# Peptides against a protein of PDB entry 4HTP: the designs that were tried, part 67

Target 1, 231 residues: chain A of PDB entry 4HTP
Amino acid sequence: SQTVASHVPFADLCSTLERIQKSKGRAEKIRHFREFLDSWRKFHDALHKNHKDVTDSFYPAMRLILPQLERERMAYGIKETMLAKLYIELLNLPRDGKDALKLLNYRTPTGTHGDAGDFAMIAYFVLKPRCLQKGSLTIQQVNDLLDSIASNNSAKRKDLIKKSLLQLITQSSALEQKWLIRMIIKDLKLGVSQQTIFSVFHNDAAELHNVTTDLEKVCRQLHDPSVGLSD

## One batch from the design tools (peptide; aimed at target 1 P9 T16 S39 W40)

Design b2_p29_8_s4 (made by RFdiffusion4, then SolubleMPNN; from b2_p29_8, 15 letters changed)
Fold by OpenDDE base, seed 2:
Structure b2_p29_8_s4 (fold): chain B 231 residues (1-231), chain A 29 residues (1-29)
Amino acid sequence: as target 1 above (231 residues)
Amino acid sequence: SPLEEGLKEAEKLQEQNKPKWELWRQFLP
């Protein structure tokens, strides 16, 4: 079935997240999220104009924005150290080189940027001169690859996990990879709370999530901001 | 190399997704 997520570049989500992160005020952060969400809803209406009772919703994006609430997808089994080793291998970085050491020792302050402990930011700077300027993946394709990783982790298929990770890495910009890493590690550092994200999405979203713990259900049932739970 | 192969696939995928992205981007402010 046709979905909004299959049309939305992962880059556009990442750009929105980047704007949110860079914004200092809560109001500005909210504005950036709202603009993306509004565009999503408008596109949804246009895409599904002649189709009733679609299951398509904001869920594909929401589960990436709030990865700590993921319940459908199994654990990735991915840590920063694994990603560091993968980048070193994939990018053919000298093991004793500055960039390899930055990735492996990401918790130790090695540079002027103060990015100690933030693996995603360290990776970004390593990747920026080496990766594509523009990514190739849609939100749907990112989720498909993440599903593959989780499934293969459960099945203990390390080779297939690596294959999917390589696809994610090679088909994403440095900026997209920064955010992808944060999604996998489940720490986006947006500077906005889960409650704020839910409140912008729908007034009843936090309540419904508290009861159901089902993010997809929240996104589907509260797709229309004008229709409440009691309606 | 895996990197080179991945980059080639990325270019193909960009071309494939471009029409979809264009439809979506009409709704951006």
Scores: peptide ipSAE 0.685, ipTM 0.956, DockQ to the pose 0.872
OpenDDE base, seeds 1, 3, 4, 5: peptide ipSAE 0.678, 0.685, 0.684, 0.684; ipTM 0.954, 0.956, 0.956, 0.956

## One batch from the design tools (peptide; aimed at target 1 F36 L47)

Design b2_p30_1 (made by RFdiffusion4)
Pose (drawn by RFdiffusion4):
Structure b2_p30_1 (pose): chain A 221 residues (1-106, 117-231), chain P 30 residues (1-30)
Amino acid sequence: SQTVASHVPFADLCSTLERIQKSKGRAEKIRHFREFLDSWRKFHDALHKNHKDVTDSFYPAMRLILPQLERERMAYGIKETMLAKLYIELLNLPRDGKDALKLLNYGDFAMIAYFVLKPRCLQKGSLTIQQVNDLLDSIASNNSAKRKDLIKKSLLQLITQSSALEQKWLIRMIIKDLKLGVSQQTIFSVFHNDAAELHNVTTDLEKVCRQLHDPSVGLSD
Amino acid sequence: QTLKHEAWAANRAGDTTKMEEILEELAELE
């Protein structure tokens, strides 16, 4: 019943992605990712130490790291133009004000929102990766159920409980373009030698994470 | 949730003893 994702602050995923994006070279981008992946694996073993048929995996984090491969969640129905309106309303931004104009006159949207949010209020987030995933699930379902009000509420929960950095990365997860500077092939290859292959056949990110959880155990086994 | 975050922080710090103690405490609270 328990998950690694319920223990890991979304902030730690975000700080990892930030350092990845900031790194100039491939080797350094891989290093930052590998450290988070390795810690996730060590904590998985400690958490599920004496457990039986464990289905927990790196999937809750991997689906955020490779969001373009997201298949389980339907479309979010979220445009950068409506996030601008959501922030103007939420932050009580005067429309003639400098910050409101930056959002309205839209180095992607996530960065503009980052610069707007950075000097404001909350500096430390509270959400875990699991809670972020649960809320993204509500948003995708409510888009399918044509409930734009419940989408606003769920997104408000995500936004108001998160730091500027988390919000920058959450936006990018929703738009499905992280701009990390490291390819999907590279990310799969760091995770597992066989991961790129398994994803080609299955097109199933959770299956790949779960089946190839152990790096020393290949597809042949 | 605090204890869960502390267990994760202990894991990242390489403090296996502290992490196991926190995980045992979480199991007892269940």

Design b2_p30_1_s1 (made by RFdiffusion4, then SolubleMPNN; from b2_p30_1, 19 letters changed)
Fold by OpenDDE base, seed 4:
Structure b2_p30_1_s1 (fold): chain B 231 residues (1-231), chain A 30 residues (1-30)
Amino acid sequence: as target 1 above (231 residues)
Amino acid sequence: MELRFQFWQAIKAGDWETAEKLLAEIEKLE
């Protein structure tokens, strides 16, 4: 069946997240998120105009924006060190070269950007001159690949984990990969709280999540911002 | 550009006429 997530480029979500991160004030951060959300809801209404009782919701995007609240998929089993090694291999970086060392020693200040400890930012600068300018993945495809990674991690199929990671990497821009890494590590560094994200999504979202701890249920039940929890 | 991405762009731009046309085309492919 058709979903909004199958139509939305992952690049657009990443661009939104980038704008949020770069914004200084809370109001501007909220504006960028709201614009993306509004577009999503409009798209949902258009896509499903002739279909009743759809289960489609903002959940595919929300679980990437609030990855620390993910409860459906199991652990990825991916750490920064694994990604560093993968990038060194994929990009054919000299092991003793500057970029390889930056990735491996990401906790040590080695650059001029002050990104020590932020692997995703370090990776971004390494990837920027080497990767596609624009990716081709949809939000649904990203979630499918992440589901695959989690499932294969549980099944201890390391080869298939690598395959899915390579698919994500090779079809993503440097910017998209920066955010993908942060989603996997579950730290987006947006500068806005979980409460703020929920409040923008729906007035009752935080309350429902506190009770259910089910992000998908929150997104489904509170899909319409004008319909309250008690309605 | 893929039809699904064009559809998304039309929605963001508020181009409802184009969105409707694209949706019809997408539905034919299902």
Scores: peptide ipSAE 0.345, ipTM 0.844, DockQ to the pose 0.791
OpenDDE base, seeds 1, 2, 3, 5: peptide ipSAE 0.346, 0.343, 0.334, 0.359; ipTM 0.844, 0.839, 0.836, 0.849; seeds 1, 2, 5 fail the geometry check

Design b2_p30_1_s2 (made by RFdiffusion4, then SolubleMPNN; from b2_p30_1, 15 letters changed)
Fold by OpenDDE base, seed 4:
Structure b2_p30_1_s2 (fold): chain B 231 residues (1-231), chain A 30 residues (1-30)
Amino acid sequence: as target 1 above (231 residues)
Amino acid sequence: MELKFEFWEAIKAGDDEKAEALLEEIKKLE
């Protein structure tokens, strides 16, 4: 069946997340998230017009925005060190070169940008001059690839994990990869709490999540902001 | 640009007429 996620560029989610992160005030952060969410809901209504029993929801995006709450897919088994090595290989960076060393020693302050410990930011600057300006992946495709990674990690298929990672990387901009890395590592650093995200999504979202711990159920049952949990 | 992305952009822009037209095209292709 058709899903909103199959039509939404991953780039747009990343741009939204970037705006949220760069925003200083809570209100501005909320606005950016709300704008994306409202567009999603409007898209949903249009896409599923005259369709009954729709199971599509904001879940594909929500699970990327709140990756710490992911319960459907298993662990990726991916750490910063693995990504560093992959980028060095993919970009053919000299191992003893500046950029390779930045990736490998991401925890050590370099004194330039103050991004020590934030692998995603370090990767961003390395990738920016070397990759696509705009990616081509949809949110659905990103989730499919992440599902593949998790599944293959569980199955101990390292080669297939690498394949999916390469597909993600080669079809993504530096900015998209920055956020993808943060999604994989499960730390977006948005500056807004989980509670805030839920509250913007639906007034009853936090409560339902606390009871069910099922992010998909939260997104499906509370898709309509005007329909409460008790309805 | 893919029709699906154009549809999304139309939605974001509030161009309902364009969005509807694009959606019809998408439905024909899927």
Scores: peptide ipSAE 0.448, ipTM 0.888, DockQ to the pose 0.821
OpenDDE base, seeds 1, 2, 3, 5: peptide ipSAE 0.442, 0.454, 0.435, 0.445; ipTM 0.886, 0.889, 0.881, 0.887; seeds 2, 3, 5 fail the geometry check

Design b2_p30_1_s3 (made by RFdiffusion4, then SolubleMPNN; from b2_p30_1, 19 letters changed)
Fold by OpenDDE base, seed 1:
Structure b2_p30_1_s3 (fold): chain B 231 residues (1-231), chain A 30 residues (1-30)
Amino acid sequence: as target 1 above (231 residues)
Amino acid sequence: MEKKKQFWAAIKAGDDEKAEALLAEIEKSK
């Protein structure tokens, strides 16, 4: 079926997240999220014009923004050390070189940017001069690849996990990969709470999530900000 | 598919005139 996520570039979500992270105040962070959400809803209404029974919702984006609330997709089995080794191999980095050591020892404050302990930021600076300037993946394609990783992790197919990761990496910019890493590790560092994200999405979102623990149900049932749980 | 992606880009940019034009084209192709 036709979905909004199949048409929205992953790059646009990442650019929004980047603006949120760089914003100093809560109000500015909320504004950037609201602008993306409003654009999504506007596109949804146009795409599904004259269709009353659609299951499409903000869920494909929301599960990437709040990855700690993911319950449908099983564990990836991916840690920073695995990603470091993958990047060293993929980029053909000398093992004793500066960049390889930065990735492997990401917890040590060796960086000039104050990014100690933030693997995604360290990876970003290593990737920036070596990767595509613009990615080609949609939000749906990113989720499909992440589903593949989780499924193959459950099946203990390490080779297929690597294949899906390579597809993500080779079709993404350095900025997109920074955010993808944070999604996989389940720590976006946005500086805004889960409660704030839910409150901007819908007034009843936090309540429905507390009862159901189902992020897809929250996004689908509360798609319209003007229709509440009691309606 | 390309027109729908362009439509998203127009919406995201706040270019309502371009968005409306693209929407009209998409609707004609349905």
Scores: peptide ipSAE 0.468, ipTM 0.901, DockQ to the pose 0.614
OpenDDE base, seeds 2, 3, 4, 5: peptide ipSAE 0.442, 0.461, 0.477, 0.453; ipTM 0.892, 0.898, 0.901, 0.896; seeds 2, 3, 4, 5 fail the geometry check

Design b2_p30_1_s4 (made by RFdiffusion4, then SolubleMPNN; from b2_p30_1, 17 letters changed)
Fold by OpenDDE base, seed 5:
Structure b2_p30_1_s4 (fold): chain B 231 residues (1-231), chain A 30 residues (1-30)
Amino acid sequence: as target 1 above (231 residues)
Amino acid sequence: MDLKIQFWQAIKDGDWEKAEELLAEIEKLE
């Protein structure tokens, strides 16, 4: 079945997140999120105009924006040290070289960017001169690969985890990888609260989530911003 | 580039006139 997520480039979500992060004011952060959400809803309406009772919703994007609320997908089993080693291997970085050491010692960086403890930012600067300028993955494809990682982690299939990670990495820009890392680690550093994200999505979203703890149900039931819980 | 992808781009760009035109075309093909 056709879904919005199967058409929306992952790069577009990442660029939105980047704009939100760079914005200083709460109002500006909210504006960027609202613009993306409105575009998604309009696209949904067009895509499904002649199809009633679709289950498609904002959930594929929301679960990447609020990864700490993920309950469907099991743990990835991926830490910063694993990613560091993978990047060193993939990029063929000298093990005793500057970039390899930056990735491995991300908590105590010697660089000028002041990104101490933020592995994703350190990785970004290492990747920027080495990676594609534009990725090719859709939001659906990213979620499929993340599902694969979680499933294979549960099954203790390390080789298949690596395969899925390589697909994510090789088909993503440095910027997309920065955000992907943050999604996996479950810390986006957007500067807006969960409550703010829910409030922009729908006035009743926080309440429904508090009761159900089901992010997909929240996105599906409150897809229309004009229809509330009491309606 | 299919009409749906073009529609998404038009919406992102704030080109509402183009978005409306593309939507009308999408509706005709359904």
Scores: peptide ipSAE 0.277, ipTM 0.808, DockQ to the pose 0.429
OpenDDE base, seeds 1, 2, 3, 4: peptide ipSAE 0.315, 0.270, 0.271, 0.277; ipTM 0.831, 0.803, 0.797, 0.809; seeds 1, 2 fail the geometry check

Design b2_p30_2 (made by RFdiffusion4)
Pose (drawn by RFdiffusion4):
Structure b2_p30_2 (pose): chain A 221 residues (1-106, 117-231), chain P 30 residues (1-30)
Amino acid sequence: SQTVASHVPFADLCSTLERIQKSKGRAEKIRHFREFLDSWRKFHDALHKNHKDVTDSFYPAMRLILPQLERERMAYGIKETMLAKLYIELLNLPRDGKDALKLLNYGDFAMIAYFVLKPRCLQKGSLTIQQVNDLLDSIASNNSAKRKDLIKKSLLQLITQSSALEQKWLIRMIIKDLKLGVSQQTIFSVFHNDAAELHNVTTDLEKVCRQLHDPSVGLSD
Amino acid sequence: EEEEHEENKELWTEILEEVQEENEEELEEE
């Protein structure tokens, strides 16, 4: 019943992605990712120490790290133009104001929102990766159910409980373009030697994370 | 239950910091 994702602050995933994006070289980008992945695996063993048929895996984090491969969630129905309106309303931005104009006259949208949010209010987030995943699920379902009001509420929960950095990365997760500077093939190869292969045949991110959870146990076994 | 859950969160922080420290030591040795 328990999950690694319920114990990991979304902020730690975001700080990892930030350092990855900021790194100039491939080796450094891989290092930052590998440290988070390795910690996730160590904590998985400690948490599920004496457990039986464990289905928990790196999937809750991997689906955010490779969001373009997201298949389980339907489309979010979220445009950058409506996030701008959501922030102007939420932050009580005067439309003649400098910050409102930056959002309206839209180095992607996530960065503009980052610069707007950085000097403001909350500096430390509270959400875990699991809670972020649960809320993204509500947003995708409410898009399918044509409930734009429930989408606004769920997105408001995500935004108001998160720091500027978490919001920058959350936006990018919703738009599905992280701009990390490291390829999907590279990310899969760091996770597991066989991961790129398993994803080619299955197109199933959760299956890859769960089946190839152990790096020393290959597809052949 | 709440205390155990908090302790698990602290364990996560500890594990993350240890993995980062070990990697930094290996880079210094190289």

Design b2_p30_2_s1 (made by RFdiffusion4, then SolubleMPNN; from b2_p30_2, 12 letters changed)
Fold by OpenDDE base, seed 2:
Structure b2_p30_2_s1 (fold): chain B 231 residues (1-231), chain A 30 residues (1-30)
Amino acid sequence: as target 1 above (231 residues)
Amino acid sequence: SAEEAERLRQLWQEILAEVREEAEEEEEEE
């Protein structure tokens, strides 16, 4: 079945997240999120114009925006050290080189940018001159690859995990990889609370999530902002 | 089809651009 996520570039989600992160005020952060959400809903209406009973929802995006609430996908088993080693290998970075050391020692303040402890930011700067300017992945494809990683982690298939990671990396820009890393680590650093995200999504979203703890149900049942839980 | 997918991607880009433009205009008016 056709989904919104299968047509929305992951790059556009990442650009939205970047805008949110860079915004100083809560209102601006909310605006950027709302822009993406409203666009999603409009596109949904266009895509499913003749289909009233679709199960498609904002869930594919929401689970990436609130990765700490993910319950469907099992643990990735991926840590910063693994990613560092992978990037060193993939980018053929000298092991004793500056960039390799930055990735491996991401917790130590070595740079002028104050990004100590944020592996994603360190990776971004290393990747920026070396990777594609524009990625090719959709949100659906990203989720599929992440599902694969989680499944293979559970199955202890390290080689297949690496394969999926390589696909994510090679088809993503530096900015997209920055956010992808944060999604995997489950810390987006958006500067906006979960409650705020839910409140913007739907007035009843926080309540429904508190009861069900099911992000997919929240997104599906409250897809229409005008239809409440009591309706 | 690949052509349909491309058309839909274009539609998405148009929608996103329009929504962003509208939101920026509203913010400038506040």
Scores: peptide ipSAE 0.663, ipTM 0.920, DockQ to the pose 0.925
OpenDDE base, seeds 1, 3, 4, 5: peptide ipSAE 0.658, 0.659, 0.660, 0.657; ipTM 0.918, 0.918, 0.919, 0.918; seed 3 fails the geometry check

Design b2_p30_2_s2 (made by RFdiffusion4, then SolubleMPNN; from b2_p30_2, 15 letters changed)
Fold by OpenDDE base, seed 5:
Structure b2_p30_2_s2 (fold): chain B 231 residues (1-231), chain A 30 residues (1-30)
Amino acid sequence: as target 1 above (231 residues)
Amino acid sequence: EEEEEKKLREEYKRILEEVRRKAEEEELEE
């Protein structure tokens, strides 16, 4: 079935998240999120203009923006140390080299940028000169690969986990990988609260989520910002 | 099918650009 997520580039979500992170004020952060959300809703209407009662919603994006609320997908079993080792192998970095040591010792303040303890930022600077300028993945494809990782982690299939990770990495820019890492670790560092994200999405979203704890249900039932829970 | 997918991607891009343009115009008016 056709979904909005199958047509939205993952790069567009990442660029939005980057804008939100760089924004100083709450109002500016909200504006960037609203632009992405409004574009999604408008495209949904265009895509589904001849189809009533579709189950398609903002959920594929929302679960990446609020990864700490993920309940459908099982644990990835991925930590920073595993990613560091994978990048060293994939990029053929010298094990005793500066970049390999930065990835392995990401908690140690070794950089001028003050990014100590943020593995995603350390990875970004290592990846920037080595990766594609533009990724090719859609939001749907990213979610499919993340589902594969979680499923294979549960099944203890380390080789298949590596395969899916390699596909994510090789088809993503350095910026997209920065955000992907943060999604996997479940810490986006956006500087906006969960409550703010829900309030921008729909006035009743926080309440419905508090009752149901089902992010997909929230996105589906409150797809239209003009239609409330009581309607 | 590939041509239809291309058209849909172009439509999404157009929508995104329009939304951003309007938001920028509103910010300049404030």
Scores: peptide ipSAE 0.385, ipTM 0.845, DockQ to the pose 0.926
OpenDDE base, seeds 1, 2, 3, 4: peptide ipSAE 0.362, 0.365, 0.381, 0.385; ipTM 0.834, 0.835, 0.844, 0.845

Design b2_p30_2_s3 (made by RFdiffusion4, then SolubleMPNN; from b2_p30_2, 13 letters changed)
Fold by OpenDDE base, seed 3:
Structure b2_p30_2_s3 (fold): chain B 231 residues (1-231), chain A 30 residues (1-30)
Amino acid sequence: as target 1 above (231 residues)
Amino acid sequence: SAKEEEELRKLYEEIREEVREEAEEEEEEE
């Protein structure tokens, strides 16, 4: 079945998240999220205009925006140290070189940017001169790869985990990888609360999530902003 | 088909641009 997520570039989500992070005010942060959400809903209506009762929803994006609320996927088993080693290998970085040491010692303040302890930002600066300018992945493809990682982690299939990670990395820009890392680590640092995200999505979203703890149900049941829980 | 997928991708890009423009206009009116 056709899904909105299969047509939305992951780059667009990452660009939106970057704008949200850079915005200083709550109102500006909300605007960027609302624009992305409204675009998603409008495209949903266009895509499904001839199909009633579809199960498609904002869930594929929402689970990447609020990764700490993920309950469907098992743990990735990926830490910063694993990613550091992977990038050193993939980028053929000298082990004793400055960039390799930055990745491995990401907790030590070595940079002028004050990014100490933020592995995703450190990775971004290492990747920026070495990666694609624009990625090719859709939100659906990113979710499929993340599902694969989680499943293979549960199955202790390390080689298959590495394969999926390589697919993510090789098809993503430095900016997309920055956000992908934050999604995997489950810390986006957007500067906007979960409650704000829910409130923009739907007035009843926070309440329904508090009861169900099911992000997919929230996205499906409250897909239409004009239809409430009591309807 | 690959053609249909490309058309849908273009449609999304058009919608995305329209929504952005509408939001910018609303902010200028506030």
Scores: peptide ipSAE 0.623, ipTM 0.918, DockQ to the pose 0.952
OpenDDE base, seeds 1, 2, 4, 5: peptide ipSAE 0.618, 0.620, 0.619, 0.618; ipTM 0.917, 0.917, 0.917, 0.917

Design b2_p30_2_s4 (made by RFdiffusion4, then SolubleMPNN; from b2_p30_2, 19 letters changed)
Fold by OpenDDE base, seed 5:
Structure b2_p30_2_s4 (fold): chain B 231 residues (1-231), chain A 30 residues (1-30)
Amino acid sequence: as target 1 above (231 residues)
Amino acid sequence: SAAEAEALREEYRRILAEVRAAAEEEELAE
């Protein structure tokens, strides 16, 4: 069955997240999120115009925006040190070179940008001159690859984990990889609270999530912003 | 089909552009 996530580029989510992060005010952050959400809902209506009973929802995007609330997918088993080593290998960086050392020592400020402790930002600057300008992955494909990583981590299949990571990396821009890293580490640094994200999505979303702790159920039941829980 | 998928992606991009344009107009009017 066709889903909205199978047609939405991962790049569009990442550009939205980048806009949110760069915005200083709460109102601007909310505006950028609302634009993405409204576009998703409008496209959902167009895609499913002949199908009234679909299970498709905003869940594929929401679980990437609020990765700390993920309960369906098991642990990735991926840390910054593993990613650093992978990038050094993939990009054929000299082990004693400046870029390799930046990735490995990401907690120590080595540069003027003050990005100490933010591995994703350090990786971004290393990747920017070396990666594709435009990625090709959809939100669905990203989730499928992340599911594969989690499953293979549980099965202790390190080679298959590496394969899925390579697919993510080679088909993503530097900006997309920055956000992908933050999704895996489960820290997006958006500067907006979980409560705000839920409030923009639906007035009853926070309450329903507090009771069910099921993000997919929240997204499906509250897909229409005009239909409440008591409805 | 690949052609249908591309057409749907274009439709999404059009919708996104329209939503962004409308939001910018509202911000300029405030």
Scores: peptide ipSAE 0.417, ipTM 0.856, DockQ to the pose 0.946
OpenDDE base, seeds 1, 2, 3, 4: peptide ipSAE 0.395, 0.399, 0.401, 0.411; ipTM 0.844, 0.848, 0.849, 0.853

Design b2_p30_3 (made by RFdiffusion4)
Pose (drawn by RFdiffusion4):
Structure b2_p30_3 (pose): chain A 221 residues (1-106, 117-231), chain P 30 residues (1-30)
Amino acid sequence: SQTVASHVPFADLCSTLERIQKSKGRAEKIRHFREFLDSWRKFHDALHKNHKDVTDSFYPAMRLILPQLERERMAYGIKETMLAKLYIELLNLPRDGKDALKLLNYGDFAMIAYFVLKPRCLQKGSLTIQQVNDLLDSIASNNSAKRKDLIKKSLLQLITQSSALEQKWLIRMIIKDLKLGVSQQTIFSVFHNDAAELHNVTTDLEKVCRQLHDPSVGLSD
Amino acid sequence: ETEEEEEEAEEHEENQELWEEILEETQEES
């Protein structure tokens, strides 16, 4: 019943992605990712130490790291133009004001929102990766159910409980373009030698994370 | 029921602290 994702702050995923994006070289980008992946695996063993048929895996984090491969969630129905309106309303931004104009006259949108949010209010987030995943699920379902009001509420929960950095990265997860500077093939190869292959056949990110959870146990076994 | 809830909450906090420790150690070793 328990999950690694319920214990990991979304902020730690975000800080990892930030350092990855900031790194100039491939080796350094891989290092930052590998450290988070390795810690996730160590904590997985400690948490599920004496457990039976464990289905928990790196999937809750991997689906955010490779969001373009997201298949389980339907489309979010979220445009950058409406996030701008949501922030103007939420932050009580005067439309003649400098911050409101930056959002309206839209180095992607996530960075503009980052610069707007950085000097403001909350500096430390509270959400775990699991809670972020649960809320993204509500947003995708409410898009399918044509409930734009429930989408606004769910997105408001995500935004108001998160730091500027988390919001920058959450926006990029919703738009599905992280701009990390490291390829999907590279990310899969760091996770598991066979991961790129398994994804080609299955097109199934959760299956790859679960089946190839152990790096020393290959597809042949 | 209150004591069970308090024990679950303590265990959950300890697991969160364990995560922080593992993450820090992994970063220092690198």

